# Designs tried in a protein design run: peptides against a protein of PDB entry 3B8E. Part 57

Target 1, 230 residues: chain A of PDB entry 3B8E
Amino acid sequence: PFLIFIIANIPLPLGTVTILCIDLGTDMVPAISLAYEQAESDIMKRQPRNPKTDKLVNEQLISMAYGQIGMIQALGGFFTYFVILAENGFLPIHLLGLRVNWDDRWINDVEDSYGQQWTYEQRKIVEFTCHTPFFVTIVVVQWADLVICKTRRNSVFQQGMKNKILIFGLFEETALAAFLSYCPGMGVALRMYPLKPTWWFCAFPYSLLIFVYDEVRKLIIRRRPGGWVE

## One batch from the design tools (peptide; aimed at target 1 L75 F79 P92)

Design b1_p27_1_s4 (made by RFdiffusion4, then SolubleMPNN; from b1_p27_1, 20 letters changed)
Fold by OpenDDE base, seed 3:
Structure b1_p27_1_s4 (fold): chain B 230 residues (1-230), chain A 27 residues (1-27)
Amino acid sequence: as target 1 above (230 residues)
Amino acid sequence: SLEKEIKELLERLLKELEEFLQLLKEK
């Protein structure tokens, strides 16, 4: 998200601190969950492993999974961002290169796509209005990520939701999203204004897409072990 | 250092959230 902000020179879709909190906080619980599942699997199989090769394979698989899912998360967040700005009169094409004027406190007559003038304060309100739903979109997409990361080859329906750490992670992310969205003072502290409940549902299509994609991927892996999809 | 600070911030936020959820359950 931050890279696109710099490259496209658009208004900031999500605060840098919030991005860091997502990258560090939301990835830690899945990593811990996977570490416990791997340890449990290793105890059960009792097969000699080569720690060096198995670690490398695991790191590559994790890196690929996080890379692909991270891109889908970013796309979902940016979609939500562009929808909100468009609803407020700023079409995506008009946002390109607008950051310099957008962030200038002395320019109080920035025009939207329809010729309406926006003060600095009004622009910051709409910017901060985008932060919360962008974050929530990422969290909702991460629900699917957490569920799919539990298994590499088996369907979620076969593995079940037995991992208490995974359930805790889902609860933690949801609770954090609710706290940041509705707790008084978060607009000032984190530049996140309250979220309309309807925006929670905007991310569900992306979560479903990730879930379907991963189930199809796992199905292919099960049918063709050692294929390029691994 | 930054990672440590962010981790500490997240842990504090989680603690506050747990307290908030407990308060909601009591109402």
Scores: peptide ipSAE 0.011, ipTM 0.261, DockQ to the pose 0.018
OpenDDE base, seeds 1, 2, 4, 5: peptide ipSAE 0.000, 0.010, 0.000, 0.000; ipTM 0.220, 0.258, 0.221, 0.211; seed 4 fails the geometry check

Design b1_p27_2 (made by RFdiffusion4)
Pose (drawn by RFdiffusion4):
Structure b1_p27_2 (pose): chain A 230 residues (1-230), chain P 27 residues (1-27)
Amino acid sequence: as target 1 above (230 residues)
Amino acid sequence: SNTVVILVIIIIVFIVFLIILYVIHLI
């Protein structure tokens, strides 16, 4: 968000005070939960994991979580950013502009008068909003992530999907998300009431592609064991 | 290569979405 927030002055889609609520507030229990996830094969069948080569974090990981999924998620929440403005003052060709606040009203876009009324408000579309819908969309994509990373080589199909902990936390996350999105008060130091019917399902189209994506690769990694690029 | 492909797809999808929003505005 902040990167694009510079390349094209299209208002702060994700908030800072908002970031410090996902890794340190949302994905918490899920990250923990992952730990409870059980085996994936006869482990005591493999040579000791060398320490110089086979690492923990590496390209294999970063490329598949920063340069792959980390992107598909990105669009999702970024997509919801527009819908959160679109059904309010969409600028899919417009927007791209410094939104000052000492002016008050004097400007707007797409047939409007947004000012002191819609200036304290002109932002209420990302502050109380956008950030929020983007926020939730991130959580929403984090579902399929917290299930495509549940396994490392087996389809969630012929593999246990019985991580009692994860599941009851995948909700204990998605729920908190709502309570953090409708919390009557602290919503001040935070975001605001989104339109439950849709101000959620925005990223939903995406969470899927995620699950659908890596699910194939795993099954791709298989049908071709020695594997190629995958 | 995968990253580039994903980026291209994202850009295409985003442009398509922008066009859809523009079309909806004309209606």

Design b1_p27_2_s1 (made by RFdiffusion4, then SolubleMPNN; from b1_p27_2, 21 letters changed)
Fold by OpenDDE base, seed 5:
Structure b1_p27_2_s1 (fold): chain B 230 residues (1-230), chain A 27 residues (1-27)
Amino acid sequence: as target 1 above (230 residues)
Amino acid sequence: SLTKELLEKIKKELEEFKEKLLEKLKE
């Protein structure tokens, strides 16, 4: 998100506080839960042919898969960001290159896509209005990500939700997202303005995409063991 | 207060990093 902010010169979609909430508040418990997840029966039964080379290759492939999931997650966040800004009069094309004028407190006549002028304060309110939905979008997409991480080769529907710590992590991150989104004073304290309940559902297509992606990936792995997709 | 100070420090570091990246992109 930060790199895209720089490259595209768009208003900042995700604030520092929200990043910290993700890293320290949202991701910690789920990450711990994954460390204690029971290994798939097939992983435990399959002895590596060459422990040194096969381990390294597998780690690289897993890293690539997580990178792809992270990309889908980022796309979901940006989708929510663009929808909110469009609802407030700023179409995506108009946001390109707008950062310089957007962040300048001395410019109070920045025009939206419809010719309405926005003061610095008004622009910052809209920007901060995007922070909470972006964060919530990340959390919602992480639901899918965490669930699919329970298995490497088997369908998530076959493995089930056995890890109670993971379930707790999902609940914790959701509760944190709800707290940050709706608790009075969060807009002033954390620059996270209240979120419309409908925005929780904006990430659902991307969560579904992650599930489909992972199921297809796992299906390919099952049909073509040792392929590059593994 | 400590959390606020830490957040401001992180924000400052990110802004500095942003400026460095912008400079590199202009080259």
Scores: peptide ipSAE 0.005, ipTM 0.249, DockQ to the pose 0.023
OpenDDE base, seeds 1, 2, 3, 4: peptide ipSAE 0.000, 0.000, 0.000, 0.000; ipTM 0.200, 0.253, 0.220, 0.222; seed 4 fails the geometry check

Design b1_p27_2_s2 (made by RFdiffusion4, then SolubleMPNN; from b1_p27_2, 22 letters changed)
Fold by OpenDDE base, seed 1:
Structure b1_p27_2_s2 (fold): chain B 230 residues (1-230), chain A 27 residues (1-27)
Amino acid sequence: as target 1 above (230 residues)
Amino acid sequence: ELTEELLKLILEKLKEFFEELLKLKKE
């Protein structure tokens, strides 16, 4: 998210405090749940023939999985960000390079894609309006990501939802998201304004999409065993 | 490589979805 923010020079989609809440609140329990599931899968694997090489392979695989999850989460968050700003009159193309003018408190006539002028205060309200939906989108995407990451080769339908720790993690993330979204004072304290319930569904098409693509990926891997199609 | 291709496909589908949403709002 931060890299795209710098490269595209767009208005800040997510505040530093919300980033900290994601990193400390939402990512920790899922990471632990995945670590336990991997440990269970590794315990069921026969003794590693070479513990040093197998450990390195596992570390690389874990690193790749976390990197992929983070990238998918960022994409989902940015999707929601662009939808919200587009609903407020700022099309994605118009946001490119707009940051400098957006953050300038002395410019009160920043035009949207439809020629409407926005004051600094109005722009900051719209910016902060993105924080909560962005956070919630990450949580909803994490549901899908955690489900699809249970198995690298098998369908989710084959493995099922047996990991109780994962289910607890999903519940905890959802509870935290609800708390941050609806608790009074969060708008002032965390710059997370109350979320309309409809925004919870904004990530669902994306979550479904990544689920379908992951299942297709797994199907391809199963049909072409030994193909370098990583 | 497959992951990168899938991510590109996801991005394309998200763009299409976004464009459809914008069309629905203009209507």
Scores: peptide ipSAE 0.000, ipTM 0.215, DockQ to the pose 0.295
OpenDDE base, seeds 2, 3, 4, 5: peptide ipSAE 0.000, 0.000, 0.000, 0.000; ipTM 0.187, 0.190, 0.210, 0.214; seed 4 fails the geometry check

Design b1_p27_2_s3 (made by RFdiffusion4, then SolubleMPNN; from b1_p27_2, 22 letters changed)
Fold by OpenDDE base, seed 1:
Structure b1_p27_2_s3 (fold): chain B 230 residues (1-230), chain A 27 residues (1-27)
Amino acid sequence: as target 1 above (230 residues)
Amino acid sequence: SLRDELLEQILKELKEFFEELLKRLKE
């Protein structure tokens, strides 16, 4: 996300504080959940046939999976960002290179895609309006990620949501998202303005996409053991 | 219909955005 921001020179989609909240609040619980699941899998004495090669393959598969999921999360966040800005008159193509003028407090006549002039204060309100939906989008996409991570080889439908830690993690992330989105003063403190409830649903297509992607990936792995996707 | 048209426009603009971004990355 930050790389796209730098390269595209678009208005900042996420504040530093929001990024910190994501890193500390939303990524920690999944990491703990995965660590516990790895520990449980290691305690289950399935003798790895070849512990060195199997460990390396697993680490590569995990790293690739996380990289792909992270990319989908970023795409989901940016999609939400672009939708919000488009609803406020800034089409995606118009945002390219706009950052310099956007962040200049002395320019109060930045035009949107429809020729409407925006003051610095108005632009910052719109920018900060993007932070909360972006955060919520990440959280909702992480729900899918958490559910997927628990099902390494089996379909989500086969393992079920029996893990209490997963449910707790989902609840914690959702509670944090709700707190940051609706608690009074968060707009001033974290530059996260209250989110319309409808924006929670913007992430659902991406969550579904992640589920479909993971199920397809797992299906391919199951049908072609030892293929390029392993 | 208006919402769908707006969504299609946003998707088109997003595609153009990413194409332009990719072009900038190659430069």
Scores: peptide ipSAE 0.022, ipTM 0.386, DockQ to the pose 0.047
OpenDDE base, seeds 2, 3, 4, 5: peptide ipSAE 0.007, 0.016, 0.000, 0.017; ipTM 0.264, 0.315, 0.226, 0.359; seeds 2, 4 fail the geometry check

Design b1_p27_2_s4 (made by RFdiffusion4, then SolubleMPNN; from b1_p27_2, 23 letters changed)
Fold by OpenDDE base, seed 3:
Structure b1_p27_2_s4 (fold): chain B 230 residues (1-230), chain A 27 residues (1-27)
Amino acid sequence: as target 1 above (230 residues)
Amino acid sequence: EETELLLKLNEELLKEFFEKLLEERKK
């Protein structure tokens, strides 16, 4: 998200502090839960034939999976961002290169795509309105990620939700998202305005897409062991 | 100083946002 902000010179879709909250707050417990689950699964599995090559392959596969998932998360967040700005009169094409004028507090007549003038304060309202749903979108997509990462080869339906740490991580992320979205003090601290409940549902299609994608991938792996999808 | 100004602005914007949300819920 931050890279696209720099390259495209668009208004900031997500605050740096909020990004840090995602990385430190939402990703830590899930990462720990996955580490424990991997340790348990590795104890149950026979020793790898070649621990060096198998570890490297596993690390590469995990890295690729997380990279793909992270990209889908970013796309979901940006989709929400562009929808909100478009609903407020700023089409995606108009946002390109707008950051300099957008962030200038002395320019109070920035025009939207329809010729309406926006004051600095009005622009900041709509910007901060985007931060919360962007964050929530990431959290909702992370739910799917955590669920799919629980199983490397088996369907989630086969292994079930037995990992208490993973469940705790999901609740923690949800509680954090709710706290950041609706606590009055967090709007001042993190520049996140309260989210309309309807925006929680905007992320569900992406979560479903990730879930379906991963189940299909796992199905292919199960049917064709050693294929290019591994 | 700029940070304090931004915090004050953010507080005012939040108040306005909450007021608008409350007005929309009354309809």
Scores: peptide ipSAE 0.017, ipTM 0.459, DockQ to the pose 0.021
OpenDDE base, seeds 1, 2, 4, 5: peptide ipSAE 0.017, 0.011, 0.011, 0.018; ipTM 0.456, 0.289, 0.266, 0.442; seed 5 fails the geometry check

Design b1_p27_3 (made by RFdiffusion4)
Pose (drawn by RFdiffusion4):
Structure b1_p27_3 (pose): chain A 230 residues (1-230), chain P 27 residues (1-27)
Amino acid sequence: as target 1 above (230 residues)
Amino acid sequence: TVSVVIVVVVLFVIIVVVLVVVSVVVS
């Protein structure tokens, strides 16, 4: 968000005070939960994991979580950013502009008068909103992530999907998300009431592609064991 | 990585198209 927030002055899609509420507030229990996830094979069958080569974090990881999924998620919440403005003052070709606040009303876009009324408001579309819908969309994509990372080589199909903990936390996350999105008050130091019917399902189209994606690779990694690029 | 980039670009284009269509419909 902040990166694009510079390349094209299209208003702060994700908030800073909003970031400190996902890794340190949302994906919390899920990260923990992952730990409870059980085996994946006869483990005591493999040579000791060398320490110089086979690491913990590496390209194999980063490329598949920063340069792959981290992107598909990105669109999703970025997409919801537009819909959160679109059904309010969409600028899919417009937007791209510094939104000052000492001016008060003197400007707008797409047939409007947004000012002191819609200036304290002009942002109430990202502050109380956009950030929120983007926020939730991130959680919403985090579902399939917290299930495509549940396994490392087996389809969630012929593999246990019985992580009682994860499941009851995948909700204990998605829920908190709502309570943090409708919390009558703290919503001040935070975001605001989104349109439950849709101001949620925006990223939903995406969370899928995620689950659908890596699910194939795993099954790709298999059908071709020695594997190629995958 | 390249394939992912291509997919991302395609999806972005689709998003832009959809938003343009929505803009036309709303107008």

Design b1_p27_3_s1 (made by RFdiffusion4, then SolubleMPNN; from b1_p27_3, 25 letters changed)
Fold by OpenDDE base, seed 4:
Formats: C-alpha cells, structure tokens, sequence
Structure b1_p27_3_s1 (fold): chain B 230 residues (1-230), chain A 27 residues (1-27)
C-alpha cells in the first residue's frame, strides 16, 4: 500500500500506525496459528516423504500465508479506498499525482472529478475516512485467506476447521478491527474515523473470489497431481 | 517503516518455520 502511495502519488490510503496494527496486532496470532494447523489428511497418510519434499510443503504453506495474503490484502484495501474516494467525487484517475496538492495545507481549492473544490480540512476528513475501511477490508480478506491457507490440496470443506487457535485469531482480528473502528478517540489517535457498518461488506466479493480461486486451484491439483499448479 | 515491517515479517516467517518443525517432531 505504501509503495503505491509513493509511486502513484495518491492520497495516503492507510496510515502508518494502522499498518503497524495490521502487521503486529492482526497478523501475528493468525500466522502463528497456521503452525498449529493439522497437516492435510492426504499428506499425513502418505509415507514419510523425502525431508526435502516436506520442507518444500512447509515453505509453500508459508509462502501462501505471507505472500498471497499480502497481495490480496493490498488489492482489497485499494479497492475499498478507490470506492470511498469515488463516492466522495474523486475518481481513481484523478487521484494520480494529486498527493502533493492534497497534503498542502495552503491549497484549499483542490478540485474533484466533478469540479467541486475541497478545502484542506475537508480533504483530510475524506482521507481519514478511508483509513478505517481499508483496515477493515484487510481483516475481512484475511478471514478467507487464513481459512484457505491451511490446506494445499484438500478443500476447506474436506478438512474442516479444526484449529481452535486459528479460529481464535480470526475473532481477535475482528475484535481489534471493531475496537479501532468504533472506539472513541481513534479518529484523533490513529487517524481512523468511525466506520459505517455497511463497509464491512465491501471486502466480501474479494473474499468470495479468493475462495473460488483457491478451490479451483485445489481441484486442479487433485485432478492433475504433479502439475505446474501444485 | 517498510523495512522494519519486512524484517518483522521475515522474523515471523522464521518463527513459523521453527514451530512447524517442532510440531513435526512431536508427531
């Protein structure tokens, strides 16, 4: 998210403190919980594989957990960011290069995509309004990502949800998201304004897409063992 | 900050790998 902020020169989609809350507050418990996930039944039933193969399996699970989650989180967060700004009159194309003027306190006539002028204070309200939904979107996407990452080959429906620590992690993330979104003073302390409950649903299409994608991927792996998709 | 976050993520990854190894040894 921060790289895109710098490269595209768009208004800050997510505050640095909020990023720290994601990485240290929301991601730690779920990430650790993946270590306690039961091995896939098909992996466990296989004869002891070559130690190199077992290492590769673990590396693949970890790579899915950290690599794919990070990418999908960024995409989901930016989607929510662009939706909110578009609803406030700033189309995505108009945001490119706007950061310099956006952050300038002395410019009080920044125009949106419809010619409406925005004061510095008004722009900052909109910016801070984006921070909370961006964060919540990441958390909602993480629900799906963490659930799918527990298996490489088996469907979530086949293995089930057995890791109580993972479930606890999901609740912890949700509780933290609710706290940051609705606790008084978070708008001042973390630049996260209160979130409308409707924005919790903004990430659901992305969660559904990654579930479908992962189930299709796993289905291909099951039908074509040793394929390039594995 | 990004470098710090990347470092934290790396450390978490290493910790997870260690935990996975420990769990495998207990099985």
Amino acid sequence: as target 1 above (230 residues)
Amino acid sequence: LEEILELIQKLLKEALEKLLKLLKEKE
Scores: peptide ipSAE 0.006, ipTM 0.201, DockQ to the pose 0.015
OpenDDE base, seeds 1, 2, 3, 5: peptide ipSAE 0.000, 0.000, 0.005, 0.000; ipTM 0.213, 0.211, 0.204, 0.223; seed 3 fails the geometry check

Design b1_p27_3_s2 (made by RFdiffusion4, then SolubleMPNN; from b1_p27_3, 25 letters changed)
Fold by OpenDDE base, seed 1:
Structure b1_p27_3_s2 (fold): chain B 230 residues (1-230), chain A 27 residues (1-27)
Amino acid sequence: as target 1 above (230 residues)
Amino acid sequence: LDEILELIKKLLEEAKKKLEELLEKLR
């Protein structure tokens, strides 16, 4: 998220406090839950040919997988961000390079894509309105990502959801998201304004799409081991 | 918002269907 913010010079989609809540509150328990996930039976039964080299390769693959998850989450969050801003009159293309004027307190006539002028205070309200939905989108995407990451090759339906810690992590993350979204004072304390219930469902189609995509990917890997999809 | 979300949902559902069709072909 921060990289896109720098490159595109768009209004800040996620505040520092919200980032901290993601990193410390939402990501930690799921990460721990994944550490307790049973390795796929095929991975566990296969002794490494060379423990040193195979360990390094495995660590790299795991690191890449986690990096990809984070990227997918960021894409989901940005999608929600652009939808909210578009609803408020700021089309994605108009947001490019707008950051400088957006953050300038002395400019009270920033125009949206339809020529409506926005005061600094109004712009900040819209910006902060994005924080909570962005956060919730990340949480909803994490549900799918955590389930998908349980297996590398096997379908989730084949492996099943045996990890109770994973399930607990999903509930904890959801409870935190609800708390941050609806607890009084969060708008002032965390710059997270209350979320409309409809925004919880915004990420669901995206999560489902990712799930289907990953199942297709895994199926291809199973049918064509060593193919280009690995 | 609801109209935008509905449009997005439709696009995602179309993409989902294509992926599901691909999955079925691969099965």
Scores: peptide ipSAE 0.000, ipTM 0.198, DockQ to the pose 0.034
OpenDDE base, seeds 2, 3, 4, 5: peptide ipSAE 0.000, 0.000, 0.000, 0.000; ipTM 0.217, 0.202, 0.196, 0.207; seed 5 fails the geometry check

Design b1_p27_3_s3 (made by RFdiffusion4, then SolubleMPNN; from b1_p27_3, 24 letters changed)
Fold by OpenDDE base, seed 1:
Structure b1_p27_3_s3 (fold): chain B 230 residues (1-230), chain A 27 residues (1-27)
Amino acid sequence: as target 1 above (230 residues)
Amino acid sequence: LDEILKLVQELLKKALELLLELLEKKK
């Protein structure tokens, strides 16, 4: 997210506080939850033929998969960001290069895509209105990620939802998202304004896409063991 | 939906107040 902010010179889609909330609040419990997930039966039964090489390959594959998932999460967040700004009159094309004027407190006549002038205060309200949905989008996508990460090769439907800690982590993450989104004073304290419940659903297509993508990936791995997808 | 949101906000406010009261009672 921050790289795109710098490269595209768009208004900041996710504030530093929201980043900290993601890193410290939403990612830790899920990570712990995954650590308690029972290793997939296939992983445990395969005696590492070569513990060093097989471990390295597995770590690289996990790292690549996690990196890809992270990119999809970011895309989901940006989609929500662009939708909100578009609803407020700022089309994606107009946002390119707008950051300098957007962040200038002395410019109170920044025009949207329709010629409406926005004061600095109004712009910051819209910006902070984007932070909460972006955060919530990440949380909703993380639901899919957590469910997917339960298994390396088996379908989620085959492995089931046996990890109670994972389920707890999902609830805790959701509760944190709800707290940050709806608790009074969060707009002032954390620059996270209240979110309309409809925006929670904006992330669902991306969560579904990640889920389908991973299930298809796992299906391919099962059908072609040792293929290029591994 | 707005009414539900207001209700949630009120509930969260009450929960926060209760937490603050509990923290004050522990001091």
Scores: peptide ipSAE 0.000, ipTM 0.214, DockQ to the pose 0.014
OpenDDE base, seeds 2, 3, 4, 5: peptide ipSAE 0.000, 0.000, 0.000, 0.000; ipTM 0.213, 0.217, 0.219, 0.210

Design b1_p27_3_s4 (made by RFdiffusion4, then SolubleMPNN; from b1_p27_3, 25 letters changed)
Fold by OpenDDE base, seed 4:
Structure b1_p27_3_s4 (fold): chain B 230 residues (1-230), chain A 27 residues (1-27)
Amino acid sequence: as target 1 above (230 residues)
Amino acid sequence: LEEIKKLIEELLKEQLEKLKKLLEEKK
């Protein structure tokens, strides 16, 4: 998210504190859950390292945890970000390069895609309105992503939800998301404004799409071993 | 990276302190 923020010079989609909450609150338990996941034979190209001696979570598990999860989370979050800003009059194309003017306190006439002028205060309200649903979207997308990360080739229906730590992680991150979204004072402390309940469902189609895509991918891998999809 | 880490830690501490103050004010 931060890289896209720098490259595209868009308004900040996710605050630094929110990123920390993701890293410490939502990613830690899932990462642990993946470390204790029963390995699929194709993921475990190397003999299972003793969790006590080899602190090295399999490089593949690390790459999946930090690479794929992070990418899918970012995509889901940005989707929600762009939807919210578009609903407020800022089309994605208009956001490109807007950061400098957006963050300038002295510019109170920043125009949206429809010619409406936005004060600094109004812009910051919209920005902070994006933080909470961005975070929630990450959590919802993470549900699907964590499940798909359990296996590389096998369907979720074949592997099942046997990892109790994963299940606990899903509940924990959801509870954290609810807490951060609805607890009074989060708007002041974390710049996370209260979330409309409807926004919880905004990410569900995206999560479902990712889930279906991954299941289809896995199906293709099973049918065509050694294909480019691996 | 170390500077970023320090900045993050400072920001986190600041936010936690703000949160604590808010919780104390509501008591």
Scores: peptide ipSAE 0.011, ipTM 0.247, DockQ to the pose 0.018
OpenDDE base, seeds 1, 2, 3, 5: peptide ipSAE 0.008, 0.005, 0.000, 0.000; ipTM 0.259, 0.230, 0.199, 0.217

Design b1_p27_4 (made by RFdiffusion4)
Pose (drawn by RFdiffusion4):
Structure b1_p27_4 (pose): chain A 230 residues (1-230), chain P 27 residues (1-27)
Amino acid sequence: as target 1 above (230 residues)
Amino acid sequence: SFFFYLFFFIFLFVLLIIVILFVLFFS
């Protein structure tokens, strides 16, 4: 968000005070939950994990979580950013502009008068909004992530999907997300009431492609055991 | 308005296609 927020002055899609509410507020219990996830094979069958080569964090990991999924998630919430403006003053070709606040009203876009009314408001589309829908969209993509990372080589199919803990936290996350999105008050120091019917399902189209994606690779990693690029 | 919507959707689908191409590329 902030990266694009510079390449093309298209208003702060994700908020800073909003970031400190996902890794330190949303994905919390899920990250914990992952720990309770059980085995994946006869473990006591493998040589001790060397320490110099086989690391914990590496390309194999980063590439598949920063340069792969981390992107597909990105579009999803970035997509919702537009819809959150679109059904309000969409600028899929417009937007791209510094939105000052000492001016008050004097400018706008796409047949409007947004000002002191829609200036305290001109931002109420990302502050109380956009950030929020983007926020939720991130959570919403985090579902399938917290299930495609549940396993490392087995389809969630022929593999236990019985992580009582994760499940009851996957909701204890998705729910908090709503309570943090409709919390009558603290919504001030935070975001605002989205349109439940759709101001949620925006990233939903995406969460899928995620689950659908890595699910194939795992099944790809298999049908071809020695494996290639996968 | 209808045209703007069409553009909007076309733009979104372009973005999607670009992302998918980048994912495939980095795969």

Design b1_p27_4_s1 (made by RFdiffusion4, then SolubleMPNN; from b1_p27_4, 21 letters changed)
Fold by OpenDDE base, seed 3:
Structure b1_p27_4_s1 (fold): chain B 230 residues (1-230), chain A 27 residues (1-27)
Amino acid sequence: as target 1 above (230 residues)
Amino acid sequence: KEELLKKFLEFMEKLLKEALELVKKLS
């Protein structure tokens, strides 16, 4: 999220403190849980060909997997961000390069896509209104990502959900999302305004699509080992 | 590259409008 903020010069979609809450509160416990997940049944049957190269390949595969998860989460969050801004009169194309004027407190006549003028305070309310739904969207997408990352090839239905730490992580991140979304004072402390309960459901179709896509991918890998889909 | 970006943004705007309408119907 922060990289896209810098590159596109758009209004800040997610606060720095909120990013830290994701990294420490929602990502750490799941990452630990994955380290203790049962090895995939077909991985243990493979003898290492070269211990040095195989270790390096495994580190690269882990890094790539984390990178892909982070990209998927960011895409979901940005989708929600653009929906909210569009609902308030700011179309995605209009947001490009707008950050400089958006963050200037002395400019009180920033125009939206429809020519309506927005004061600094009004713009900041809209910006902070995006933070909570963005965070919630990331959490909802993480549910699917955590489940699909349990195995590389096997379906979740074949491997099962035996890791109690993973289950705990899913509940913990959901509880944290609820706390940050509805606890009084979060608007001042974390720049996260309360959201309507309906926004929790906005990410579900996206999460479901990711889950279905990954299950289909894994099915193809099982049917054709060593294919280009790996 | 700019044309591809524009087409991508237009596609995103269409998806966003459809999503917003769905949310409004469910609210």
Scores: peptide ipSAE 0.043, ipTM 0.450, DockQ to the pose 0.050
OpenDDE base, seeds 1, 2, 4, 5: peptide ipSAE 0.035, 0.006, 0.034, 0.030; ipTM 0.477, 0.246, 0.487, 0.500

